# Designs tried in a protein design run: peptides against a protein of PDB entry 3T6J. Part 52

Target 1, 375 residues: chain A of PDB entry 3T6J
Amino acid sequence: PIVESYIGFIESYRDPFGSRGEFEGFVAVVNKAMSAKFERLVASAEQLLKELPWPPTFEKDKFLTPDFTSLDVLTFAGSGIPAGINIPNYDDLRQTEGFKNVSLGNVLAVAYATQREKLTFLEEDDKDLYILWKGPSFDVQVGLHELLGHGSGKLFVQDEKGAFNFDQETVINPETGEQIQSWYRSGETWDSKFSTIASSYEECRAESVGLYLCLHPQVLEIFGFEGADAEDVIYVNWLNMVRAGLLALEFYTPEAFNWRQAHMQARFVILRVLLEAGEGLVTITPTTGSDGRPDARVRLDRSKIRSVGKPALERFLRRLQVLKSTGDVAGGRALYEGYATVTDAPPECFLTLRDTVLLRKESRKLIVQPNTRLE
Target 2, 372 residues: chain A of PDB entry 3T6J as posed
Amino acid sequence: PIVESYIGFIESYRDPFGSRGEFEGFVAVVNKAMSAKFERLVASAEQLLKELPWPPTFEKDKFLTPDFTSLDVLTFAGSGIPAGINIPNYDDLRQTEGFKNVSLGNVLAVAYREKLTFLEEDDKDLYILWKGPSFDVQVGLHALLGHGSGKLFVQDEKGAFNFDQETVINPETGEQIQSWYRSGETWDSKFSTIASSYEECRAESVGLYLCLHPQVLEIFGFEGADAEDVIYVNWLNMVRAGLLALEFYTPEAFNWRQAHMQARFVILRVLLEAGEGLVTITPTTGSDGRPDARVRLDRSKIRSVGKPALERFLRRLQVLKSTGDVAGGRALYEGYATVTDAPPECFLTLRDTVLLRKESRKLIVQPNTRLE

## One batch from the design tools (peptide; aimed at target 1 E11 I85 N89 V142)

Design b2_p19_8_s2 (made by RFdiffusion4, then SolubleMPNN; from b2_p19_8, 9 letters changed)
Fold by OpenDDE base, seed 4:
Structure b2_p19_8_s2 (fold): chain B 375 residues (1-375), chain A 19 residues (1-19)
Amino acid sequence: as target 1 above (375 residues)
Amino acid sequence: MTGVAGDVYPIAKEGEVLE
């Protein structure tokens, strides 16, 4: 078998300032069969990157073909086991040296196991479809999230010698129509500059890339979905995201006004963006469960994903990238924290919904790490 | 960066973040 591993101070999710990595490591075996889809995705990556809603000047100057494999994790030491990984985390290294992506296949398999009777917050009519396509849609999402999410975008940098990695005279900020007015100086990094929001912001960008690009027929084809199946995968992927945004409230601490999990905060932000889009795209309705206790339902109008959802996400995603590229911390913080704010304001009443989420929360899955042998 | 599903990632607590 092909064995892969990594070890070191890699992910900074447990640092409130996003700068210090947690020591982690894994040993895994390459799943050749499952890697084929991701290889096809890599083969299309350069073209798909052009579909992202920012000018080429905000994308990496040179496309560096990354590795992307599906891994069956044998051992994972850390605070949590991810579904996918993109490393290194330093954007400067990503854009100059390259990166590697992995999907943790056996972790995903655990995530796919859902019991219908325990599936919360979905309409009954969506449950069977959700169960059927959650796995496949999540494969798509993880692939896009890692490869084209974390693997995309450029940081504008002025080096120690005063040289810029972009043409100050010709590069235009698509949001303002003006020349670039801010950038990263020598010694500044994404994490150091955006600090408390850096991890969650980046996860939000990556998740948004996944949702945005999953609408592209080529992506669905790469993963083997066509026709009605492709549309169902899209629907379930978006539905899963908006549901996750509601579930995310579990990870918000009202008393401290903070989020305890970067990915869940990101998913809540996306939910807020899609709710803001209006036009009946997403609705969250408080209900009463069969037990007489509070419940809720999330509804996504699939007919409005492309007409309402995509444009909203496009604008939001472009703003995320532009603010990231230019090192505009003030603008980035204002944007992101605005959507990450949890209040009890109508119509959503998110703090009240949080109580419902907590009431209906499921027990966390226990992941047992496997063993293997050569015969 | 790491992508995780909410249902497979451990619950983080405020007091468990790095100081």
Scores: peptide ipSAE 0.025, ipTM 0.632, DockQ to the pose 0.166; fails the geometry check
OpenDDE base, seeds 1, 2, 3, 5: peptide ipSAE 0.023, 0.025, 0.022, 0.022; ipTM 0.619, 0.571, 0.580, 0.629; seeds 1, 2, 3, 5 fail the geometry check

Design b2_p19_8_s3 (made by RFdiffusion4, then SolubleMPNN; from b2_p19_8, 10 letters changed)
Fold by OpenDDE base, seed 4:
Structure b2_p19_8_s3 (fold): chain B 375 residues (1-375), chain A 19 residues (1-19)
Amino acid sequence: as target 1 above (375 residues)
Amino acid sequence: MTGIAGDVYPIAKQGEVLE
């Protein structure tokens, strides 16, 4: 078998300032069969990057073909087990040296396990479809999230010698129509500048890339979906995201006004963006369960994903990238924290919904580290 | 960065100081 591993101070999710990495590591075996989809995605990456809603000047100057491999994890030592990984974490290294992506296939398999009777917050009419396509849609989302989410975008930098990695005279901020007015100085990094929001913000950007690009026919084709199946995968991917945004409330601590999980915060932000889009795209309805206790239903109007959802996400995603590229911490924080704020304001009443989410909370899955042997 | 956490990613408190 082909064995892959990594070890070191890698992820900073547990650092409130996003700067200090947690020591972690894994040993995994390459799943050749599952890697084929991601290889095809990599082959299309350069073209798909052009579909992202920012000017080429805000994208990496040189496309560096990354590795993307599906891995079956034998052992994972860390505070959590992800579904996918993109490394290194430093954006400057990503844009100058390249990066590697992995999908943790057997972790995903665990995540795909869903029992219909335990599936919360969905309309009955969506449950069977959701169960059918959750796995496939999640594969799409992970692939896009890692490769084209984390693997996209440029940081504008002035080096120690005063040189810029962008043309100050010609590069225009698409949001303002003006020349670039801020950038990263020598010694500044994404994490150092954006600090407390850096991890979640980046996850939000990556998740948004996934949702945005999953609408592209070429992406669905790469993953082997066509026609009605492709549309169902899109629908379920978006539905899963908006549901996840509701579920995310579990990870918010009202008393401390903070989030306990970066990805969940990101998913809540996306939910807020899509709710703001209005026009009946997303609806969250408090209900009463069969047990007589509070419940809720999330509805996503399939017919409005492209007409309402995509434009809203496009604008939001562009803003995320522009603010990231320019190192505009004030603007970035204002934007992100605005959407990440949890209140009990109508119509959503998110704090009340949180109580419902907690009431309907499912137990976390137990993941057992596997063995492998040669016979 | 670590990608999608899914429903199996444990809680890592954002505001908690690392020991």
Scores: peptide ipSAE 0.026, ipTM 0.599, DockQ to the pose 0.186
OpenDDE base, seeds 1, 2, 3, 5: peptide ipSAE 0.025, 0.026, 0.028, 0.022; ipTM 0.587, 0.571, 0.573, 0.619; seeds 1, 3 fail the geometry check

Design b2_p19_8_s4 (made by RFdiffusion4, then SolubleMPNN; from b2_p19_8, 9 letters changed)
Fold by OpenDDE base, seed 1:
Structure b2_p19_8_s4 (fold): chain B 375 residues (1-375), chain A 19 residues (1-19)
Amino acid sequence: as target 1 above (375 residues)
Amino acid sequence: MTGIAGDVYPIAKLGKVIE
């Protein structure tokens, strides 16, 4: 077996300012079969990056081929076990030196073990499909999220000598139609500049890339899905995201107006974007459970993913990237915090829905280190 | 950055025979 490990101060999710890394480490074994799919994704990455909804001037000047492997985790030390990892976390290093991606395959597999009768907030007709395709759709989402999410986009920088890494005269901001008016100065980083929203904002961008690019037939083909199966994987991936946006409310603290988990905040933001798109794309309906207590159902109209969902996500994702590239903290914060705001305003009544989510939450499950043997 | 945070799912016995 091929063994991989990492250790160090890596993820900053527990730092309110997004700057201090938590000490983290894992030991894992390479899953060769799944890694082969990610290798194919890597081989297509340069072309797929061109499908992202921003001009080439907002993408990296030179594509650096990363390493991407699927890992079966033997042990993980940290505050939480991710489904995927993209490192290093420094955007400058990602742009100049490259990066590595991993999917924690067995962590994803644990996620698949949800019993049908315990699956909350879905329409009954979606449950079997969701159970069937949740795993495969997660593989797709993680691959895209890490490789083409975190691995995409350019930061506009003025170096210590005053030189720009972009042509100030010719590069146009696609949102404003004007020349670039802001950038990162020497010593400024994504985390230092966007601070409290940096982690969640970046996760939101990466998740959005996943949803957006999973619509591309080549992506589904890489993962071995064609025809009706590919469409089901797409549907379940989007359905899972909107459901996750509802579940995310568990991690919001109304009294402090604070989010306690960056990825869940990101998923809520995406839900808000897709709800804003309207046209019946996403519907959340409060219901009463069989126990007589509050419940809810989330519905995604499959037929509107491409016609309504994709354009909405395209516009949003472009804005995220442009604001990130230009270091426009004010604009970025206004955009992101606007979608991250949780109120009880109709029609969604998110604070009321939060109570429902809390009522229906499952007990926290512990991931236990497996026993392994060499046969 | 860490990608998708895994949902808290039940303890699946992750027993894989490593070849």
Scores: peptide ipSAE 0.031, ipTM 0.592, DockQ to the pose 0.261
OpenDDE base, seeds 2, 3, 4, 5: peptide ipSAE 0.029, 0.031, 0.033, 0.027; ipTM 0.604, 0.660, 0.622, 0.556; seeds 3, 4, 5 fail the geometry check

## One batch from the design tools (peptide; aimed at target 1 Q141)

Design b2_p20_1 (made by RFdiffusion4)
Pose (drawn by RFdiffusion4):
Structure b2_p20_1 (pose): chain A 372 residues (1-112, 116-375), chain P 20 residues (1-20)
Amino acid sequence: as target 2 above (372 residues)
Amino acid sequence: SFTVEPGGPAVELEISAGDS
């Protein structure tokens, strides 16, 4: 459509329980030139789902070209203006017929070297160069194969299923599936507090995982003297964001104030656990004399260590999502999402520095439409 | 007919995928 639109109580992020949605609405026009660069990603999107750490029976049944667009926003009502979105928020529809992927083109043109804190003098160079371009990649993957992948196991009214039980097996355990989403049950209704952050984490992780693929970069025009940087800046940005996320964590209440930032911190911790000197947090000192930190990500160890930690992670997340296993999900997540002062990081002590170097986000003014 | 006018309400930029 020339004009793209949508509205309702949709994103569930701000409900302390995680079920009730917050009302919004948007009207934006579809840009053509930048969209083809996405519809390409849609065309070859079919194969990639099978590159995911879980078998094809643990994935959605068919596939689709649901849609991927680039929208110049006219009116976005509500609290915020996301860079990209995958909707409608009803999973059943995501699997049965389809969903849509939205990359807002003109919001980007808004959001783009001393504020590059927690990096090094190198790095921030590659950051300034490849941040914008890589942003499209991460978004595309986050939206398309982030939430586009995965399958829910639901018990329909009768004792039957939405799938064949005897032929499905859990790779982690080896047994046959003992858990699932029963009638009326949904992602939010079960995982609740964690559902948003958990799902986002999965999407971002698939983002990096497939951001390691030559093909996607060929779609975005990255290879050779190119294919490096963008991937690096992407991962580096992920780990840095994992650091900045401490600001949005409330230690007193032992509570996270956001899904994305928490998820990012979780991915950071998983990478740190992979160890092998791949990632480091150094309690440095800024030129101003105050405290500071430098995030060190060894790029040569990206495929040899980091990727395994990813696909094992995604395999677990997805496995627990399909069977709807809350116990495992939480125990696997809230354990990773835990914030403590334990070395050789001391995140409780690092959070202060994160708050000192903290940033306050900018404001986006919007135009109106007068009737003549 | 319609005309686009500037100066509408300001909205804080939301944090999303790819952002820091």

Design b2_p20_1_s1 (made by RFdiffusion4, then SolubleMPNN; from b2_p20_1, 10 letters changed)
Fold by OpenDDE base, seed 2:
Structure b2_p20_1_s1 (fold): chain B 375 residues (1-375), chain A 20 residues (1-20)
Amino acid sequence: as target 1 above (375 residues)
Amino acid sequence: GTVIEPGGKAVPLALSPGDL
């Protein structure tokens, strides 16, 4: 088998300032069958990057073909086990040297194990589809999130010599219609500028890329889905994301106005964007469970994903990228914290929904390290 | 790197299956 490993202070999600990496390490084996799907995705990456909702001037000047592998984790040391990985974390290095993508396939498989009777917040009619397609949809989402999410976008930089990596006279900010007015100076990084929101903001961007691009038929074809199956994978991917946005409330601490998990904050932000789109795309309905206690249902209108959801996500995702590219911390913070704010305002009453989420909290899954044998 | 963790714990810049 092909063995991969990494070790070090890699991910900064537990640092409130996004600066200090947590110590992580893994040993994994390449899953060749799933890796072949990601290789096809890599082969299409340059073309799929053009489908992202920002001008080519906000995309990387040169496509650097990344490595992308699916790995079955043998051992993982850290505070949490990822489903994917995009490394390095340094955006400058991602732009100049390229990156590596990893899907942790057996971690995904554990997450896909959902019991129907324990599946919260879904309508009964969606449960069977959700159970069937959660795994496949998540493989799609991971691939897109890592490769085309974290692997996309350009940072506007002025180097130590005063040279720009963009044409200041011709590049126009698509949100303002003006020339580029801000950029990263020498020594400034994504994490150093965006600080407390950097990790969650980038996760939100990457998740949004996944949702946006999973609508593309070529993506589904790469993963082996066609016709009705492709549409069900799309539906379940979006349904999973909006459900995750509700579940995210577990990780909000009202007393501190703080999010304890960057990805869950990101998913809540996406939920807020899709709720704001309106038109009956997403509906969260408080209900009463069979036990007589509070419950809720999330409904996603499948027929409105492309007509309502995609345009809303497109606008939002473009704004995220433009603000990231230009190093506009003030604008980026205003946008992101606006959607990340949790209140009890109607109609959603998110603080009340949080109580329901906590009441309906599922038992935490334990990931047990697998054993290997020689045959 | 992208880390999404299944259990909603602080995960690197990747997909967390337990959060989804």
Scores: peptide ipSAE 0.024, ipTM 0.585, DockQ to the pose 0.118; fails the geometry check
OpenDDE base, seeds 1, 3, 4, 5: peptide ipSAE 0.022, 0.023, 0.019, 0.022; ipTM 0.560, 0.508, 0.481, 0.588; seeds 1, 3, 4, 5 fail the geometry check

Design b2_p20_1_s2 (made by RFdiffusion4, then SolubleMPNN; from b2_p20_1, 11 letters changed)
Fold by OpenDDE base, seed 5:
Structure b2_p20_1_s2 (fold): chain B 375 residues (1-375), chain A 20 residues (1-20)
Amino acid sequence: as target 1 above (375 residues)
Amino acid sequence: PVVIEPGGKAIPLSLSSGDL
């Protein structure tokens, strides 16, 4: 088998300022069969990057073909085991030197084993479809998230010599119609500049890229889905995201006005964006469970994904990228914290929904690391 | 193979945290 490993101060999710890495490491074995799907995605990446909702001037000047591998984890040392990884966590290095993507395939496989009777917050009619396509849709989402999410976008930089990596005279901000007015200076990084929101904001951008690009037929073809199956994978991917946005409320602490998990905050933000789109795209309905206690249902109108959802996500995702590229911390924080705010305001009453989410919370699954044996 | 056992209060920090 091909063995891969990484070790170091890598992920900054536990740093309140988003900058200091936690010491982490793994040893894994390459899954060749799953890696082949990601290799096909990599082969299409340069074309798919052009489908992202920002001008080419806000994309990397040169596409650097990354390594993308599916890994079966043998051992993982850290506070949490990810489903996917994009490294290094330095945007400057990602732009100049490239990056590596990994999918932790056996970690993903664990998430697929959901009992129908325990599946919360979905309509009954969606449960069987969700169970069937959760795995495949998640493979698509992780691939897009890592490769084209974290792997996309340009930071506008002025180097130590005063040179710009963009043409100040010709590059126009698509949101303002004006020339670029802000950028990263020498020594400024994404994490140092955006600080407390950097990790969650980037996760939100990456998740949004996944949802947006999964609508492209070529993406589904790469993963081997056509016709009705492709549409079901799309639907379940979007449904999973809006459900995750509701589940995210578990990780909000009202007393501290704080989020305890960056990815879940990101998913809540996406839910808020899709709710704001209106037109019946997403509906969250408080209900009463069979036990007589509070429950809820999330409904996603499949027919509205392309007509309502895609345009809403397009506008939001473009704003995320433009604010990131220009280093506009004030604008970025205002946008992101606005959508990340949890109140009990109608119609959603998110604090009340949080109580329902906590009430319906299942026992957490423990991931037990495998042993190897000789056969 | 990875084994999943019921229980634990550990906060997931992974992409899979919403799916676990």
Scores: peptide ipSAE 0.024, ipTM 0.597, DockQ to the pose 0.145
OpenDDE base, seeds 1, 2, 3, 4: peptide ipSAE 0.021, 0.022, 0.030, 0.025; ipTM 0.616, 0.611, 0.619, 0.580; seeds 1, 2, 3, 4 fail the geometry check

Design b2_p20_1_s3 (made by RFdiffusion4, then SolubleMPNN; from b2_p20_1, 10 letters changed)
Fold by OpenDDE base, seed 3:
Structure b2_p20_1_s3 (fold): chain B 375 residues (1-375), chain A 20 residues (1-20)
Amino acid sequence: as target 1 above (375 residues)
Amino acid sequence: RTVIVPGGPAIPLALSAGDL
């Protein structure tokens, strides 16, 4: 077997300022069979990057072919086990040296062990489809999130010598129609500038890339889906995201006006974007459970994903990238915190929905890592 | 940067002999 490992101060999710890494480590074995789909995704990455909703001037100047492997984790030491990883976390290194992606395939597979009767916040008609396609849709989402989410976009930089990595005279901001007015100076990073929102904002961008690009036929073909199966994978991927946005309310603390989990905040933001799109794309309906207690249902109109959802997500994702590239912290914070705000305002009444989410909360799952042996 | 699965932690799959 091929063994992969890493160890060190890697992920900054637990730092309120997004800067200090948590000490983490893993040991894993390469899953060759599961890696093959990610190799096909890597082979298409340069072309798929062109499908992202920003000008080439906001994308990396040179495509650097990354590694992408599916790993079966043997041991993971940290505050939480991810489903996928993109490293290094430094945008400058990603732009100049490249990056590596991993899918923790065995982490994904356990997430699929959902009992139908315990599946919260879905319509009954969606439950069987969700159970069937949750796994495959997550493979697609993780692959896109890591490779084309975290692996995409350019930071505009002025180096220590005063040189720019972009043409100031010709590059136009697609949101303003003006020349680029802000950038990263020498020593400034994504995390140092965006600070308290940096991790969640970047996760939101990466998740949005996943949803946006999963609509592309070539992506589904790479993962081996065609026809009705491809459409079901798309539907379940989007359904899972809007459901996750509701579940995310568990990780909001009203008294402190803060989020305790970056990815869940990101998913709530995406839910807000898709709700704002309107036209009956997403509906959250408060209900009464069989126990007589509050419940809720999330509905996604499949027929409106491409017509309503995609254009809304395109505009939002472009704004995220433009604000990131230009280092526009004020604009980025205003956009992101606006969608991340949790109130009890109608029609959604998110604080009331949070009480329902907490009431329906599943028991905390524990990951136990057994012994593994070669035979 | 990472992805987390909504609904909590996942457990490692047993490796098939053909995957090693």
Scores: peptide ipSAE 0.185, ipTM 0.649, DockQ to the pose 0.062
OpenDDE base, seeds 1, 2, 4, 5: peptide ipSAE 0.150, 0.062, 0.184, 0.043; ipTM 0.719, 0.585, 0.683, 0.675; seeds 1, 5 fail the geometry check

Design b2_p20_1_s4 (made by RFdiffusion4, then SolubleMPNN; from b2_p20_1, 10 letters changed)
Fold by OpenDDE base, seed 4:
Structure b2_p20_1_s4 (fold): chain B 375 residues (1-375), chain A 20 residues (1-20)
Amino acid sequence: as target 1 above (375 residues)
Amino acid sequence: GTVIVEGGPAVPLALSAGDD
């Protein structure tokens, strides 16, 4: 088999400042069959990047074709096993040197194993559809998240010699209508500049790209979904995200006003954005479970995903990118922390909902690392 | 960057090959 590995101080999710990497390493085997789907996505990546809701001036100047491989993990040393990876984590290197993507296929397979009776916070009518399409929709989301999420966008930089990687006279900020007023100076990076919000903010951007681009027919076609199946995959992907935003409350610590997991914080932010869109797109309803204890239901109006959800996500995602590109930490922090704030204010009463989430909490998944065998 | 599955980071369990 083809063996892939990496090792080093790579991911900074455990650093409060988002800058210090945790020591991590894995050994994995290439899954050739599963890699073929991602290769098709890579083949369309340059065109799909143009569908993102920012001007080309805020996208990478040159498309660098990445590798995308599905991997079956044999051993993983770290605090957690991801479903997908995009490396390197330095945006400047992604812009100039390119990047690699991987999907950890056997990790995804474990994640798909959800029993209907344990599936919380969904309407009964959605459960069977959710179970059917969770796996496929998550494959789509992971592919988009890594390749077109982490793999997209440009940082505006002034180098040590004073040269800019953008035309100051012609590039216009789409949010302000003005010339670019801020950028990264020499030695400044995404993580160093955005610090405490950098990891979660970037995950939020990547997740938002996934939701936004999964609406594109070409994406669904690449993954082999057409007609009603394609629409169901879209619905379940969005439903999964809004549900994940509710589940995310488990990872919030009210006493410390902090989040313990960057991806879950990101998913909560997306939930807040979609709730803010209103018009009945997303509804979270406190209920009473069959056991007489607090429960909740998340509803997503399928008919409003394109009409209400997409425009809301478009505006939000564009703002995320513009603030990231321009190094506007003040604006970025104000935006992101605003959506990441957890209060008990009506109508949502998120702190109360958190109690419900904790009450309905499932046991943490344990992944047993596999062995290889000769067949 | 990575995407993490629902429920946060999974805890890897090393299968101690039991000496059978």
Scores: peptide ipSAE 0.025, ipTM 0.589, DockQ to the pose 0.070
OpenDDE base, seeds 1, 2, 3, 5: peptide ipSAE 0.022, 0.020, 0.023, 0.019; ipTM 0.606, 0.585, 0.546, 0.576; seeds 2, 5 fail the geometry check

Design b2_p20_2 (made by RFdiffusion4)
Pose (drawn by RFdiffusion4):
Structure b2_p20_2 (pose): chain A 372 residues (1-112, 116-375), chain P 20 residues (1-20)
Amino acid sequence: as target 2 above (372 residues)
Amino acid sequence: SLSAPVESEIFPDGMPSVWH
């Protein structure tokens, strides 16, 4: 459509329980030139799903070209203006017929060297160069194969299923599936507090995982003297974001105030656990004399260590999502999402520095439409 | 004419805020 639109109580992020949605609405025009660069990603999107750490039976049944667009926003009502979105928010529809992927083009043109805190004098160079371009990649993957992948196991009214039981097996356990989503049950209705952050984490993780693929970069025109940087800046940005996320964590209530930032911290912790000097947090000192930190990500160890930690992570997340296992999902997540002062990081002590170097986000003014 | 400003969901670090 020339004009793209949508509205309702949709994104469930701000419900302390995680079920009730917050009202919004948007009207934006579809840009053509930048969209083809996405429809390409859609065309070859089919194969990639099978590169995911879980078998094809643990994935959605068919596939689709649901849609991927680039929208110049006219009116976005509500609390915020996301860079990209995948909707409608009803999963059942996401697997039965389809969904849609939205990359807002003109919001980007808004959001783009001393404020590059927690980096090094190198790095921030590659950051300034490859952040914008890599942004499209991460968004594309996050939206398309982030939430585009995965399958829900639901018990329909009768004792039957939406799948064949005897032929499905859990790679982690080896047994046959003992858990699932029953009638009326949904992602939010079960995982609740964690559902948003957990799902987002999965999407970002698939983002990095497939951001390691030559093909996707060929789609975005990255290879050779190019294919490096973008991937690096992407991962580096993920780990740095994992550091900045401390600001949005409330230690007193032992509570996270956001899904994305928490998810990013979790991915950071998983990478830190992979160890092998791949990632480091250093309690440095800024030129101003105050405290500070430097995030160190060894790029040569990206495929040899980091990737395994990813596909094992995604495999677990997805496995627990399909069977709808809350116990395992939490125990696996809230454990990773835990914030403590234990070394050799001391995140409780780092959080202060994160707050000192903290940033306050900008404001996006919007135009109106007068009727003549 | 212009309306009231809305806070950006893109963080200063440039990380996208993709919703579903």

